# Peptides against a protein of PDB entry 3PUK, part 57

Target 1, 227 residues: chain A of PDB entry 3PUK
Amino acid sequence: ERGLKSVVWRKIKTAVFDDCRKEGEWKIMLLDEFTTKLLSSCCKMTDLLEEGITVIENIYKNREPVRQMKALYFISPTPKSVDCFLRDFGSKSEKKYKAAYIYFTDFCPDSLFNKIKASCSKSIRRCKEINISFIPQESQVYTLDVPDAFYYCYSPDPSNASRKEVVMEAMAEQIVTVCATLDENPGVRYKSKPLDNASKLAQLVEKKLEDYYKIDEKGLIKGKTQS

## One batch from the design tools (peptide; aimed at target 1 C127)

Design b2_p24_8_s3 (made by RFdiffusion4, then SolubleMPNN; from b2_p24_8, 9 letters changed)
Fold by OpenDDE base, seed 3:
Structure b2_p24_8_s3 (fold): chain B 227 residues (1-227), chain A 24 residues (1-24)
Amino acid sequence: as target 1 above (227 residues)
Amino acid sequence: SRTITLSVGDSNVELIKKESVVYF
């Protein structure tokens, strides 16, 4: 009924909540800035309660220990969020929670993953990447979380060319996560006047879609769904 | 006819399959 919002929620429910569900068990959920916005866009507090979440906490804030409860971390794979997680479990004497389930919204760089592994692997019951890096706004509308995208895409300053490429890469990656969430491998069209931003972005998206759908999460090859 | 439209200012990218609009 909520279109894209319902699809996103269903994917989160399956990939995160169903994955770590245990009968009769309640968890504390830790969110960062992005996942707070994401969940706010596609679910209600009552939905989270039904999934066994008793308390929602901001990962960036100081929190009181709840040592008898397990924690569900639904966070972006950033140094800031990872560092906050490490503070919760890095010290044996100061563990804030009983154990951790970690679900990243996107690919976690090896550097961050290795840092987690080296510090508190014994406390982690689950660690997965679920590849949702966008926010649904309407039934057929979503937005990307790319800081300063507008500025760099339209900056007349040649010194910003490198940053523009970084922004476009990030945008393309998030667009691919939308397609993956919708289980679509679409064809790409574009129009651009007078700037070539759309052309460049289209090329990046097309390439990343091709790479992503060579082999899916189950090792299956998928063709393009152009129609 | 069914496309996902990505709009960046005056530039657009369309993904072919479902009717959608993307804002940056």
Scores: peptide ipSAE 0.017, ipTM 0.403, DockQ to the pose 0.050
OpenDDE base, seeds 1, 2, 4, 5: peptide ipSAE 0.019, 0.018, 0.017, 0.016; ipTM 0.414, 0.405, 0.401, 0.409; seeds 1, 2, 4, 5 fail the geometry check

Design b2_p24_8_s4 (made by RFdiffusion4, then SolubleMPNN; from b2_p24_8, 9 letters changed)
Fold by OpenDDE base, seed 5:
Formats: C-alpha cells, sequence, structure tokens
Structure b2_p24_8_s4 (fold): chain B 227 residues (1-227), chain A 24 residues (1-24)
C-alpha cells in the first residue's frame, strides 16, 4: 500500500516516533492546528498508542503540568506554536513536562530556533525538522495550508503584492515537502498564461528543491542529538 | 509505475519526475 496517507504516516513514524522511542516509555504529544489535521488525516489514536503516545494535547490550550513525563512536540515552526512551547519550558521552576522532543513540520527560521535555544535548551532532548507541510486528503490528493492563498494570488489590487509574495513562498515550501516526502526531485513545468503566478511559483519551487536536496538528512537535526 | 505527477490546483504548475513519461 503506497497511498499518500501511508507514505506520510511512514515518514512520521520514522522521523518522529522511531527517533525518540524508548522502550517502556510513554510520552505526551503536543500538537498545533496544522499537525492535528495532519495526524488525523493519516493515522488513528490506536496507531499513536502503539508508538508510545498516551495523551494528545493542544499546544494552544492551557494544560496541567505532568512533570514526570516527557513531551513530544510535533508543531509548525511558527511564532505562535513556538511561543506556546516556550511558555511550557520558559522558567526552570515551572516546566510543565520532564523534557521536550521537538519536531517541526518544516524548516524552522533561525530567529525562532535561536529564541528556543536561548531560553530552554537544557530541557530539549531533540529538535528536528521533518518537512511535512501538507495534508493528504486521499491516496493521491493533498492540500496546502496557506490562508487566503487564492485571494492574494489573484488579487488585482497592487497593495496586496507583498502579501502575494509571502503566500507564494509558503506554497513553494509546502510543495517541496510533498516532493521530499515522496523522495522525488521533479522537474517543474508551468503554463505562463494568463498570469505570471505559475511562473513565479515554479521558480520558487525549483530554487527550494535545489536547496533542499543539497542538504543532507543529518543537517535537519538541530540542537541535541540524544534522546 | 514509478512516474508521479503533481499538480497544484488553480496555479497551472506541474511537477514531473525527471526522465519519465507523464500521462494526463
Amino acid sequence: as target 1 above (227 residues)
Amino acid sequence: SRTITLSVSNSNIELIKKESVVYF
């Protein structure tokens, strides 16, 4: 079975759960909005139990400390998710969990990574980027999570030009994660008419694919490598 | 069998495996 959902699950299992697995150890898993949708699309709760996850919590919500358990953060590299993580570990005396394993769905900007490193590096056992920023809907269908992408891409208002660029960048990044998940480095083709959107997006994808495949898998691990 | 085709809706962009035959 080689459907997209199964491929995504296998990658998550290998890159996340196998990476931090310890025999007999249970973890609490923290998810954000995107990763909640992602896991819901490709696995069941029973699958997560088999991987040593006892409880799933929303990172955005207030949660009671469970200081004897380690936490697995599977989150997007966004300021919002990172800030929530920092609230869990920002103070030495008020850590919500015993330790943290962090797995980002995409490349974490240096600014956010440095912010984490500066505040709670000692609490982090692993920090890794796994590059899955899409939702598998069917065996051969995926969706991108880029808010208002259609509006900004096709807006005739020149005041939206800067936002259009941001959206295009985000889309390109997510497309690359699809390719990475499929272990593919494809050629990019596009239709130039009626708008230049396809051309611009194609160029971004090509560039990001090139950059991605120049980086080895070991380079995707940040911070501590031990579990 | 090994060929994949990725298309982004509403963007007229296609990702094709290099050195492969793509069918639509």
Scores: peptide ipSAE 0.033, ipTM 0.525, DockQ to the pose 0.055
OpenDDE base, seeds 1, 2, 3, 4: peptide ipSAE 0.029, 0.029, 0.021, 0.021; ipTM 0.495, 0.487, 0.473, 0.482; seeds 2, 3 fail the geometry check

## One batch from the design tools (peptide; aimed at target 1 E129)

Design b2_p25_3 (made by RFdiffusion4)
Pose (drawn by RFdiffusion4):
Structure b2_p25_3 (pose): chain A 227 residues (1-227), chain P 25 residues (1-25)
Amino acid sequence: as target 1 above (227 residues)
Amino acid sequence: SITYSGSVDEDSDRELLPSEPKHFL
């Protein structure tokens, strides 16, 4: 099947689980709020065992150290989600697991990355960005994770316009991971209609996905595709 | 051919950062 959640599942399996899957052994997977919703969206937690995951745990709440099991961190590039990882490795009196495998849902800010590039420890065996920043709500419908996006798009023009841009970029980069997961580099068009916001956004997505496929690394897609 | 529709979910505790340089792995 080619359901939107089937496509995403095919990506997670190959880009995450298979990428650190050691045939004979199992791992503990750690999730933040977003990745929880993402995984619950495209599979049952039963399917995870077959993928090398014996236990899933919340990265937020404190956990008991299992220094003989390797950890699979499947999290977003969020300050909270990352600060929690730094609690397990490096500073201080650490560690909590035998090894660390980090998979970011999206591009990691240099600011956050530096905070973990230091307290690195030999543990962090891998750190990848897989670029999946959306929810496969239905086989043909997707939703983003841009909190309070509607308000910051149609609010007046007061003090909280600086946040509108923050929301506008968050939507743009997050939409780009939708195209990248579908292995599409589509042409961009907007409606040029009420308030003309789709124009500002269409430009951000166009610019960002040009920069994106200048780096992909998957090498599957470059230049505009038939979409 | 297949068409997709999009929407935005606003019920989240995720923190959005302002624009910042991205690190490439």

Design b2_p25_3_s1 (made by RFdiffusion4, then SolubleMPNN; from b2_p25_3, 15 letters changed)
Fold by OpenDDE base, seed 4:
Structure b2_p25_3_s1 (fold): chain B 227 residues (1-227), chain A 25 residues (1-25)
Amino acid sequence: as target 1 above (227 residues)
Amino acid sequence: SMSIKFSVNTDTNLVLLPPEKKAYL
């Protein structure tokens, strides 16, 4: 069986650390809530040290400037995380770090990207999306960061139907990142019991997989993975 | 948080299981 944790780590290593690595250079890494959990799930501090990370900081906390060091932001594309980044680099005189490498865990909305571009472009050496929006727990298990997902998915209250749909869609998006991380475009099967949630989710995942693999990072179409 | 179990089997199928309430590890 394919170990999801190892795959995730390898993906992060190649997409993030190898991308910005310079021999002999140490970086400060800034994490948010999600990426803290993500890295904790698939690597050790020693692994990060080997990748040239000397210190890990929480992006949400007040931090002292380390102006001689470059910063690696591994963060979710949320207003909160982006705002914290902007505070670090928004002022020329008060930049917290020498420069920034930004790696988003998922697609960064244009609104946020434009905000970054407008204020901090000169400080940014990299800005990439790596599309890992899940937490690996074991070889075939991951967790999703969808607020109130459990409640709405299992709510018997019809008034929650609309919100359930929104939650299911968000879950499907994150599941697609699992497939992308695994470099798979699978056929989707599901267990229908006890609720139809799996069926609904499967349909959404299938649709989103189709959308995702219409065009890959290279502009190529990736069909369904064949056995 | 939500935990989702899945399987990528030899037939290149992703098998989705009903989501479960899980704490982050």
Scores: peptide ipSAE 0.036, ipTM 0.391, DockQ to the pose 0.073
OpenDDE base, seeds 1, 2, 3, 5: peptide ipSAE 0.026, 0.020, 0.023, 0.026; ipTM 0.420, 0.428, 0.379, 0.449; seeds 2, 5 fail the geometry check

Design b2_p25_3_s2 (made by RFdiffusion4, then SolubleMPNN; from b2_p25_3, 17 letters changed)
Fold by OpenDDE base, seed 1:
Structure b2_p25_3_s2 (fold): chain B 227 residues (1-227), chain A 25 residues (1-25)
Amino acid sequence: as target 1 above (227 residues)
Amino acid sequence: SRKITLSVNTDTSLVLLPPQKKAYF
């Protein structure tokens, strides 16, 4: 079996780079914290050069305008990353780049999407969600990017219950992106003792898998993956 | 088929398996 890293890279190549490729055109790529880690885990700078990326910039940092070049934003659908994008294109006279291609690593909330649409729709050539929210470590190993997951999952303080739910939801969402990336709709198994954390997470994952695979890209119902 | 394992710690784990598999981790 091909490693998870190669699968992730192939998906990014197809969903992002091939989608916005134009002959003879170089782009500046803007990354946030998560996508920096993601690309670092599954590709090299030489790979990005082959995909028409001349330079990589951090979306959070101040950058000099390069108004003659188009920008490829590969970012998470967070208020922070979206706000940074909006700063690049919010003013017609102060646009940092010629145009933008935006690829979100997960579902973009309507509130954020509407904010983008209202401010800089004319500057955007593409806006897509590719659904990759995990970091491949090895051929069959990945990590999740969920801050303070351990603390909230094991906090004895009842005041943290709401935050625990938020963390569980975030983890479940990222697990589903792994399944989506692998084109898998697996069964979920867990060890319920000594705590119910695994049980709760399993239920969330199963529900999200069901929702995700109700209708596939072809408009067909995708059943559970067979053994 | 692929097996995905999530481990929060040594005592809490989640595994994604084919539905036919009766394994708990």
Scores: peptide ipSAE 0.018, ipTM 0.394, DockQ to the pose 0.065
OpenDDE base, seeds 2, 3, 4, 5: peptide ipSAE 0.019, 0.035, 0.028, 0.028; ipTM 0.443, 0.536, 0.416, 0.424; seeds 2, 3, 4, 5 fail the geometry check

Design b2_p25_3_s3 (made by RFdiffusion4, then SolubleMPNN; from b2_p25_3, 14 letters changed)
Fold by OpenDDE base, seed 4:
Structure b2_p25_3_s3 (fold): chain B 227 residues (1-227), chain A 25 residues (1-25)
Amino acid sequence: as target 1 above (227 residues)
Amino acid sequence: SRKYTFSVNSDTNLVLLPPEKKAYL
């Protein structure tokens, strides 16, 4: 049995590092908060070195230009991370790096994508979504990062109902990325709670799984996992 | 059967198990 961490690493290796690999080329890797946690959970610095990463930089921090090197951005599709990227490449004369490879951990909204295209398309050698929006903890345990999830899910204030839906949607998306990473299409089991949050989330996950596996990457229909 | 546990926080857990949906009391 392969642990979830190894599966996640394998997917990142295939989807990110192998995708932009050039023999003998070193890259600077830019990470945000989520991807820092993600990589920390499933690899070591030595692993990254083997993949041609010479140094890791935090995208949120001010960084000195290294104009002779290409940058590998492994980031979440958030306004904050995208804005930091744009600051690195928004100016033709003041690019921090030679070029960029961008790998988003999840679906990048059109608004953000269009913003990138409008500002620095020429600097981007690759832009892909790899659909890993979770942190592997144990062999069968994943953690999700959804801001204020606890507050809105358990808020007794009806005014938070709309936000609760948004939060649950985000959670469901992240769960689906776990399943996609594992190539699993499971049934969903949940324990009923007074607020019925688990049931609602389960329904969202099931629906999203159905949508996701309706057509896989090869255009094939995938049935439910039987393992 | 393999199960997957998803945690948003310490108080919210979701378990995914093949093949079918099941609700727990």
Scores: peptide ipSAE 0.018, ipTM 0.449, DockQ to the pose 0.114
OpenDDE base, seeds 1, 2, 3, 5: peptide ipSAE 0.021, 0.016, 0.019, 0.015; ipTM 0.491, 0.441, 0.443, 0.418; seeds 1, 3, 5 fail the geometry check

Design b2_p25_3_s4 (made by RFdiffusion4, then SolubleMPNN; from b2_p25_3, 12 letters changed)
Fold by OpenDDE base, seed 3:
Order: structure tokens, then C-alpha cells, then sequence
Structure b2_p25_3_s4 (fold): chain B 227 residues (1-227), chain A 25 residues (1-25)
């Protein structure tokens, strides 16, 4: 029993691999730093082979073209990852692959989405957003991917106050992706020493949970999950 | 009570989930 890891894998299989699967077709999969960690946490290479992935490549590295194969980009919606994709498909040079399927791990900002549409929309067969921005560790434990979160949350330097707020927003959003993945709307418990960071984060999570379930894709209203 | 638990004063990235429903396992 893998608990949360099993749930995450099932979500990825359904949202990504099943969505672009074609019988008898193999794809090259491109990963960035976050999605490499994500897949490593919840599957094995043999699982990916069963899903029609023949080769895994790092999106940040220079790669030889494989023009006869389609590529599956499973990446975070960041300028760095998007720029790497655009180097594969968005230039006047020969495309590295036959076509692209893009799956973002979170909401893609309009600026990045428009940049992709303007450059290489003709080569893209799918461009979808899933909602998994965390790494499952155990049945009930996950970790967040927020660079320097600890540093900014506990920085005594007042100049870091603005960055601290940005970090807390990012953490809260990722916690909500866990709840969305599990279809849960729980209460939030926290420990607070010596600063009020835990209280602030809890408030952000509560607010974002309310917002998410008020405007979910199915138009459903979900109350607080009972004990 | 189903709730997410975390501790900012020790590790902001480590979060404990409530007991998962059997349907998810």
C-alpha cells in the first residue's frame, strides 16, 4: 500500500498518459526538475514503459532531434521550462520532434500561455493543466516545492518581508493541490513557534480551499470534510 | 476530525494529511 503515492500516480496516469495514448505509439517524454522528482516519488521506469514512454529526456539539456516521434512534455509552468520547449518547437529551425503534447503541473500564467500560442500552436496536439504541485513521501505525508521557503519564512531581515508573503502564497496553493487530488476540504491544524507564520499559512489555505470549491470545474459546492 | 496538520516552526515543507479514506487506497 502506497497511499498518497498510489493516488498521485493514478491521477497522473489518467490526466496525462491516458489522455494522449494512441495504440502502438511510443513517445519521448520531457521532464523538468520538479516533474523528475514527482515521477520518481510515485512510479518506476517500468511503469512509464507500460504507458508508452520509450525515452525520458531532461528538458534543460541539449538533445538530438528525433523527428519521427512525438514528444510528451510534463513540465512546470515556469519561464525556464517554457523557454526550453520553445527552443524545441518555437524557432524557425527544424523541430526536434514530430509533435508535442504539453501537460503543466499547475495553472499556466497567461503570459507564458500566449507566448506558446504565438510561436508554435500548430505543432501542439494537447496543452492541458493538471493540479499536482507536491511530492508524495508517505501514505499521509508530502513535501512542497517552494525554493528557499524556510529561509524567507524565518529571515530576520525586513527586506525579505515581501518575498516571505510570496513564499507563503505558493505553499498554500500547493497544499490546496493535495486537497484537490484527494477530493478533500479539511480543517487545518498547525503549530506556531515563535512567529505567527503557521497561523498566516493556515488562513491562506482556508481561503484558497473555499475559493477552489466555489469555482471548481464541475460547478460543485463541497463543504468541510467531516472527521 | 479530518484536517491537514503542519508545523512552520520545524519544517514548512512537511505536511501530514488526515487518515485517508479506504476508497483511495
Amino acid sequence: as target 1 above (227 residues)
Amino acid sequence: SRSISFSVDTDTSRVLLPPQPKAYL
Scores: peptide ipSAE 0.022, ipTM 0.467, DockQ to the pose 0.053
OpenDDE base, seeds 1, 2, 4, 5: peptide ipSAE 0.020, 0.020, 0.015, 0.014; ipTM 0.476, 0.457, 0.341, 0.372; seeds 1, 2, 4 fail the geometry check

Design b2_p25_4 (made by RFdiffusion4)
Pose (drawn by RFdiffusion4):
Structure b2_p25_4 (pose): chain A 227 residues (1-227), chain P 25 residues (1-25)
Amino acid sequence: as target 1 above (227 residues)
Amino acid sequence: SPEFEVKDVPYSEELEKFYEFKDEM
């Protein structure tokens, strides 16, 4: 099947689970709020065992160290989600697991990355960005994770216009991961209609997905596709 | 040995702002 959640599942399995899957052994997966919703969206937790995951745990709440099991961190590039990882490895009195495998849902800010590039420890065996920043609500419908996006788009023009841009970029880069997961580099068009916001956004997506496919590393897509 | 496949995108500072904002919400 080609359901939107089937496509995403095929990405997670190959880009995450298979990428650190050691045939004979199992791992503990750790999730933040987003990745929980993402995984619950495109599979049952039963399917995870077959993919090398014996136990899934919340990265937020404190956990008991299992120093003979390797950890699979499947999290978003969020200060909270990342600060929690640094609690397990490096500073201080660490560690908590035998090895660390980090998979970011989206591009990791240099600011956050540096905070873990230091307290690195030989543990962090891998750190990848898979670029999946959306929810496959239905086989043909997707939703983003841009909190309070509606308000910061139609609010007046007061002090909280600086956050409108923050929301506008968050939508743009998050939409780009939708195209990248579909292996599409589509042309961009907007409606040029009420308030003309789709124009400002259409430009951001156009610019960001040009920069994106200048790096992909999957190498599957470059230049505009038939979409 | 550690392995890093983090990409240097030209909008890394924009990402920082969003993820700080998301954490605050």

Design b2_p25_4_s1 (made by RFdiffusion4, then SolubleMPNN; from b2_p25_4, 13 letters changed)
Fold by OpenDDE base, seed 5:
Structure b2_p25_4_s1 (fold): chain B 227 residues (1-227), chain A 25 residues (1-25)
Amino acid sequence: as target 1 above (227 residues)
Amino acid sequence: EPEFFIKKTPYSEAREKAALYKSEL
């Protein structure tokens, strides 16, 4: 059985590296905070070299232009990461790289996509969403990237109720991306807690799984699998 | 943050070339 790390790496390899691979061509890869953690959890630098990545750069840092090299942006679809990308390509005179391949870890909101399209479409060779928004820890363990999740989910302050809902929605979406990555449609199980957060989250996950597996990417309906 | 860094790579060579082009402009 393949551990979660291996599955995640294989998905990234297929969805990102194989998608933009050109024999003999090296790329600079730009990562944000999330994708740095993601790649560090499931691959080594030697693996990236084999995929034609010569060096990794932090998208948030000021970087020297390398105008003769193409850049691979593997980033989260956030305003912060998108703004950093736009700084690299937004000005016609100040392009840091030859061209860009963009791979988002999740659905990119239309507002962000339109902002990119309006500013630097001519520099973009590829823009794709790959649906990986979790960090593999162990063979069957993963963590979610939801800021302040613990605080809002367990806050006794009723003023945080709206934020709690947003957090739970984000968590549910990320759990579904794990299931999609593993090609699973599990029966959702949970342990009850005083605040009933586990039950609410389970319901959200179940609903989203149903929506996802109505029609998968291949037009197939998948029944429930082992959880 | 985990850092992936290799000093002597095609990137280093590319940066050197880029610096040369900048000096010629």
Scores: peptide ipSAE 0.011, ipTM 0.347, DockQ to the pose 0.018
OpenDDE base, seeds 1, 2, 3, 4: peptide ipSAE 0.012, 0.009, 0.010, 0.009; ipTM 0.328, 0.330, 0.316, 0.322; seeds 1, 4 fail the geometry check

Design b2_p25_4_s2 (made by RFdiffusion4, then SolubleMPNN; from b2_p25_4, 13 letters changed)
Fold by OpenDDE base, seed 5:
Structure b2_p25_4_s2 (fold): chain B 227 residues (1-227), chain A 25 residues (1-25)
Amino acid sequence: as target 1 above (227 residues)
Amino acid sequence: DPVFDIKDTPYSEEREKAALYKSSL
């Protein structure tokens, strides 16, 4: 059985590396905090070399220009990561790299996309969204990248109710991306607790799974699977 | 080289498919 790490790696390989692969061409890869953790969890540097990546750089750090090389940005669709990208390509005279391929780990809001388009469209060769917003830990274990999820989900303060809903929505979305990555439509199971957060999250996941599989790229409604 | 003006997103296709699906129901 292929562990979650291998499935995630295969998805990244297909969706990112194979998508921008050119024979004999090496790229610099730019990562943010999330994608650094993601790749570290599911591949080695040798794997990246095989995919035509010569070096990995942190998008948040100041970097020397390598104007002759194309850059592969594998980043989260956050204002911080986008702003760092824009620093690399926002000036016509001071492009750090020859061109950019951008792969977002999740849905990029139109506001961020439009900001990129307005400033550096001529430098972009590809901009693709993928749906990998989780970190594989073990064969069937993953972590969600939802800031302050624990704090808001377990907050006794009623003023945090709206923020709790946003967090739960984000968690549900990430769980659905795991299911999509595994090609599974699980029967959602949960252990109820006094705060009923697990039940609410389960309902959100079920709804999103139903919506996803109704509109699946294959036009297939998949039956419930074990998870 | 073509200038990038279009986002390649599964989410937009999903939204369109969802809209079409909702309209077909």
Scores: peptide ipSAE 0.145, ipTM 0.620, DockQ to the pose 0.095
OpenDDE base, seeds 1, 2, 3, 4: peptide ipSAE 0.007, 0.007, 0.020, 0.010; ipTM 0.363, 0.362, 0.499, 0.359

Design b2_p25_4_s3 (made by RFdiffusion4, then SolubleMPNN; from b2_p25_4, 13 letters changed)
Fold by OpenDDE base, seed 2:
Order: structure tokens, then sequence, then C-alpha cells
Structure b2_p25_4_s3 (fold): chain B 227 residues (1-227), chain A 25 residues (1-25)
């Protein structure tokens, strides 16, 4: 099927599972809130088993060590998820797993990346950033996973202005990941509601699309497509 | 096929290559 869910799954399979696959090796997979939703939307547990995942664990929960197994972390580049990872590998004497493969769903901030590198680089076999930061609902429908996006975007409280900007950036990134996933560079269309949010978001998306295609894997500048 | 961005960390890639090299020896 050419549906968005199938495309997303295929990309995850290629970018994550195929990248770290070793014949005969099983891994524990650690997920956060977003990646749990993401995988649930586009695959079944049987699919994950076929990819060499024996157990799925929530990164936020306390977990028993399985020191003989390698762990696949498919997580968002957030302080919370990174901190949980660091708890698993930050101690030299008591690592929860044998080694780690880390795949971030978006660009990892340098501060977080450097923190990981400084603390547990020897335990990390792979660390990659991939652009999959949206939830496919239907073949042509997706949702954004930005915590409290509605609250901050529509908050009349000026104290939320800084957080609103952060939310807008996160939303724009997720929209761009959809475009990247679909191999599209759309002309952004929006309807202005009683707030400048739509216009601001559109500008951010356009800018990020330009940046993405300028620095894409092939170094190709793509023209705008109809979408 | 649709294109998407994947970024490898240089240090992770280097270590992976080193591990593969050691496994081949």
Amino acid sequence: as target 1 above (227 residues)
Amino acid sequence: EPEFFIKDTPWSEARQKAAEYKAEL
C-alpha cells in the first residue's frame, strides 16, 4: 500500500532496523512516548519481532538490567529521554545493557549530544538522527506530537511567548519530516485564524524546507511540488 | 523512493567501522 503508514514503516525499517541489524542477534528496544505512538501507528508487534526485537520497554520506567543484550533506543531528542538513557549507561559499573544503538527521531541539540558523548560514548555502537517526527493517522492524514501545543499556541498569557516559539519550531520540524518522508516540497497553504500562528508556522516550515533540501543526503536542491 | 535525512555521528561511525574491522581480523 502507498499509504503514509506504509511509507513511514518502510523508512523506519531502513533507517533504524536495517542499520543496526546483525544476523541472529536480538535486541531490546527502548521507546519513549512519541516513538511508542509512532510505531503503534504503522506496525504490529509481529513486525518488530521480524526485525529482531525481542522485548519493547518504556524508557521512562525503571527496568531490570539485561546485561547480555544490546539495546536499541528509538527515542526523541528530549532532555527527558536522554536523561533516561544516561541512567542506563551513565554508570561505569552498572550498565543496564551490553551496548546501545541510538536513533533520534529528529535533530539532537548539541548540548544533549555532547552530554551523551561525554558520559557513555564507549557504550554506544551507533548514534543517528532521522527525520520522522509525526504520527500517521491515515493514508493522507497525520498528527503532530508536540506537548501542550494547543495550550501555548492559543495562550493569551505573555509569559508563554517563549514557549510558544519553541512549540512552533517543533511543529515546523515535524511538518518538514512529513514532507521529507513523502519526498515533497509543497507550497505552504494556510488559513489565518484570529492569531498569527498560522502565518508564523508557515514561514517556519518554508524556511526549514529550504534548509532541508539544501543539505539533504544527496545535496540536491528540489523544486516545489504540488501538495 | 522518497528521500529522507539521516545523519550519522562521526564518532559513532568511526567506532562502528573499527569494530567491524576487528571482527574481520
Scores: peptide ipSAE 0.022, ipTM 0.481, DockQ to the pose 0.056
OpenDDE base, seeds 1, 3, 4, 5: peptide ipSAE 0.017, 0.017, 0.010, 0.012; ipTM 0.471, 0.482, 0.330, 0.314; seed 1 fails the geometry check

Design b2_p25_4_s4 (made by RFdiffusion4, then SolubleMPNN; from b2_p25_4, 15 letters changed)
Fold by OpenDDE base, seed 4:
Structure b2_p25_4_s4 (fold): chain B 227 residues (1-227), chain A 25 residues (1-25)
Amino acid sequence: as target 1 above (227 residues)
Amino acid sequence: EPIFDIKDMPWSEKRLKAALYKSEL
């Protein structure tokens, strides 16, 4: 089996680079913190060059305009990343790039999407969600990008209960994206801990996996796989 | 293909994600 890194790269290549690829065209790629880590984990600079990326830029930094080139935004659907994008295209006279291709690593909230649509729609050639919200560390190991997950999961404060649920849902979603990326429907296994967080997370993952495969447009209900 | 391809996710998931990203601010 190909390692998780290679699978993730293949998915990014197909979902992002192949989707916006034009022969002979070079693009500037804009990354945020998460996507920088993601790409760094599964590809090399030479791989990106082969995909028609001439320059990689940090979306959070001030950048000089390159108005003759199209930009590929591979970013998380966060207010920070979206705001940086909006600064690049918010004014017709101040556009940093010729056009934008936006690929979100996860679902873009309606509030952010509407903000983009209202201000920059004419500059956008693509806006897609590719559902890659995890970072592969090793062939079978990944990390989750859920802020303050540890704090809320292990907080003894009852006031954090609602936030804990949000965090658990986010973690479960990211785990499901791993499974979807690997085309796996695993039986979920966990080690119980005193706070039963692992059990709750496992239940959420199982439920989301069931939902994912039931509603998959391909109509393919997959049985449990080894993973 | 449409310029904007948004996955139709349940409202609950949308709300949870929105809440999560707001907390990162």
Scores: peptide ipSAE 0.032, ipTM 0.484, DockQ to the pose 0.454
OpenDDE base, seeds 1, 2, 3, 5: peptide ipSAE 0.018, 0.022, 0.009, 0.025; ipTM 0.362, 0.433, 0.426, 0.517; seed 3 fails the geometry check

Design b2_p25_5 (made by RFdiffusion4)
Pose (drawn by RFdiffusion4):
Structure b2_p25_5 (pose): chain A 227 residues (1-227), chain P 25 residues (1-25)
Amino acid sequence: as target 1 above (227 residues)
Amino acid sequence: EDFEYKLTEKKYSEDKSYYNVELVE
């Protein structure tokens, strides 16, 4: 099947689980709020065992160290989600697990990355960005994770216009991961209609996905595709 | 203990970069 959640599942399995899967052994997977919703969206937690995950745990709440099991961190590049990882490795009196495998849902800010590039420890055996920043709500419908996006798009023009841009970029890069997961580099068009916001956004997506496929590293897609 | 990393870093935006980091064994 080619359901939207099937496509995403095929990406998580190959880009995350298979990428650190050691045939004979199992791992503990850690999730933040987003990745929880993402995984619950495209599979049952039963399917995870077959993928080398014996236990899933919340990265937020404190956990008991299992220094003989390797950890699979499947998290978003969020300050909260990352600060929690740094609690397990490096500073201080660490560690909690035998090894660390980090998979970011989206591009990691240099600011956050530096905070973990230092307290690195030999543990972090891998740190990849898989670029999946959306929810496969239905086999043909997707939703983003841009909190309070509606309000900060139609609010007046007061003080909180600086956050409108923050929301506008968050939508743009998050939409781009939708195209990348579908292995599509589509042409961009907007409606040029009420308030003309689709124009500002259409430009951000166009610019960002040009910079994106200048880096992909999957090498499957470059230049505009038939979409 | 000494160790090294294989780093693939590429600029994406002003605040963001692409990272693919692997431990050298």

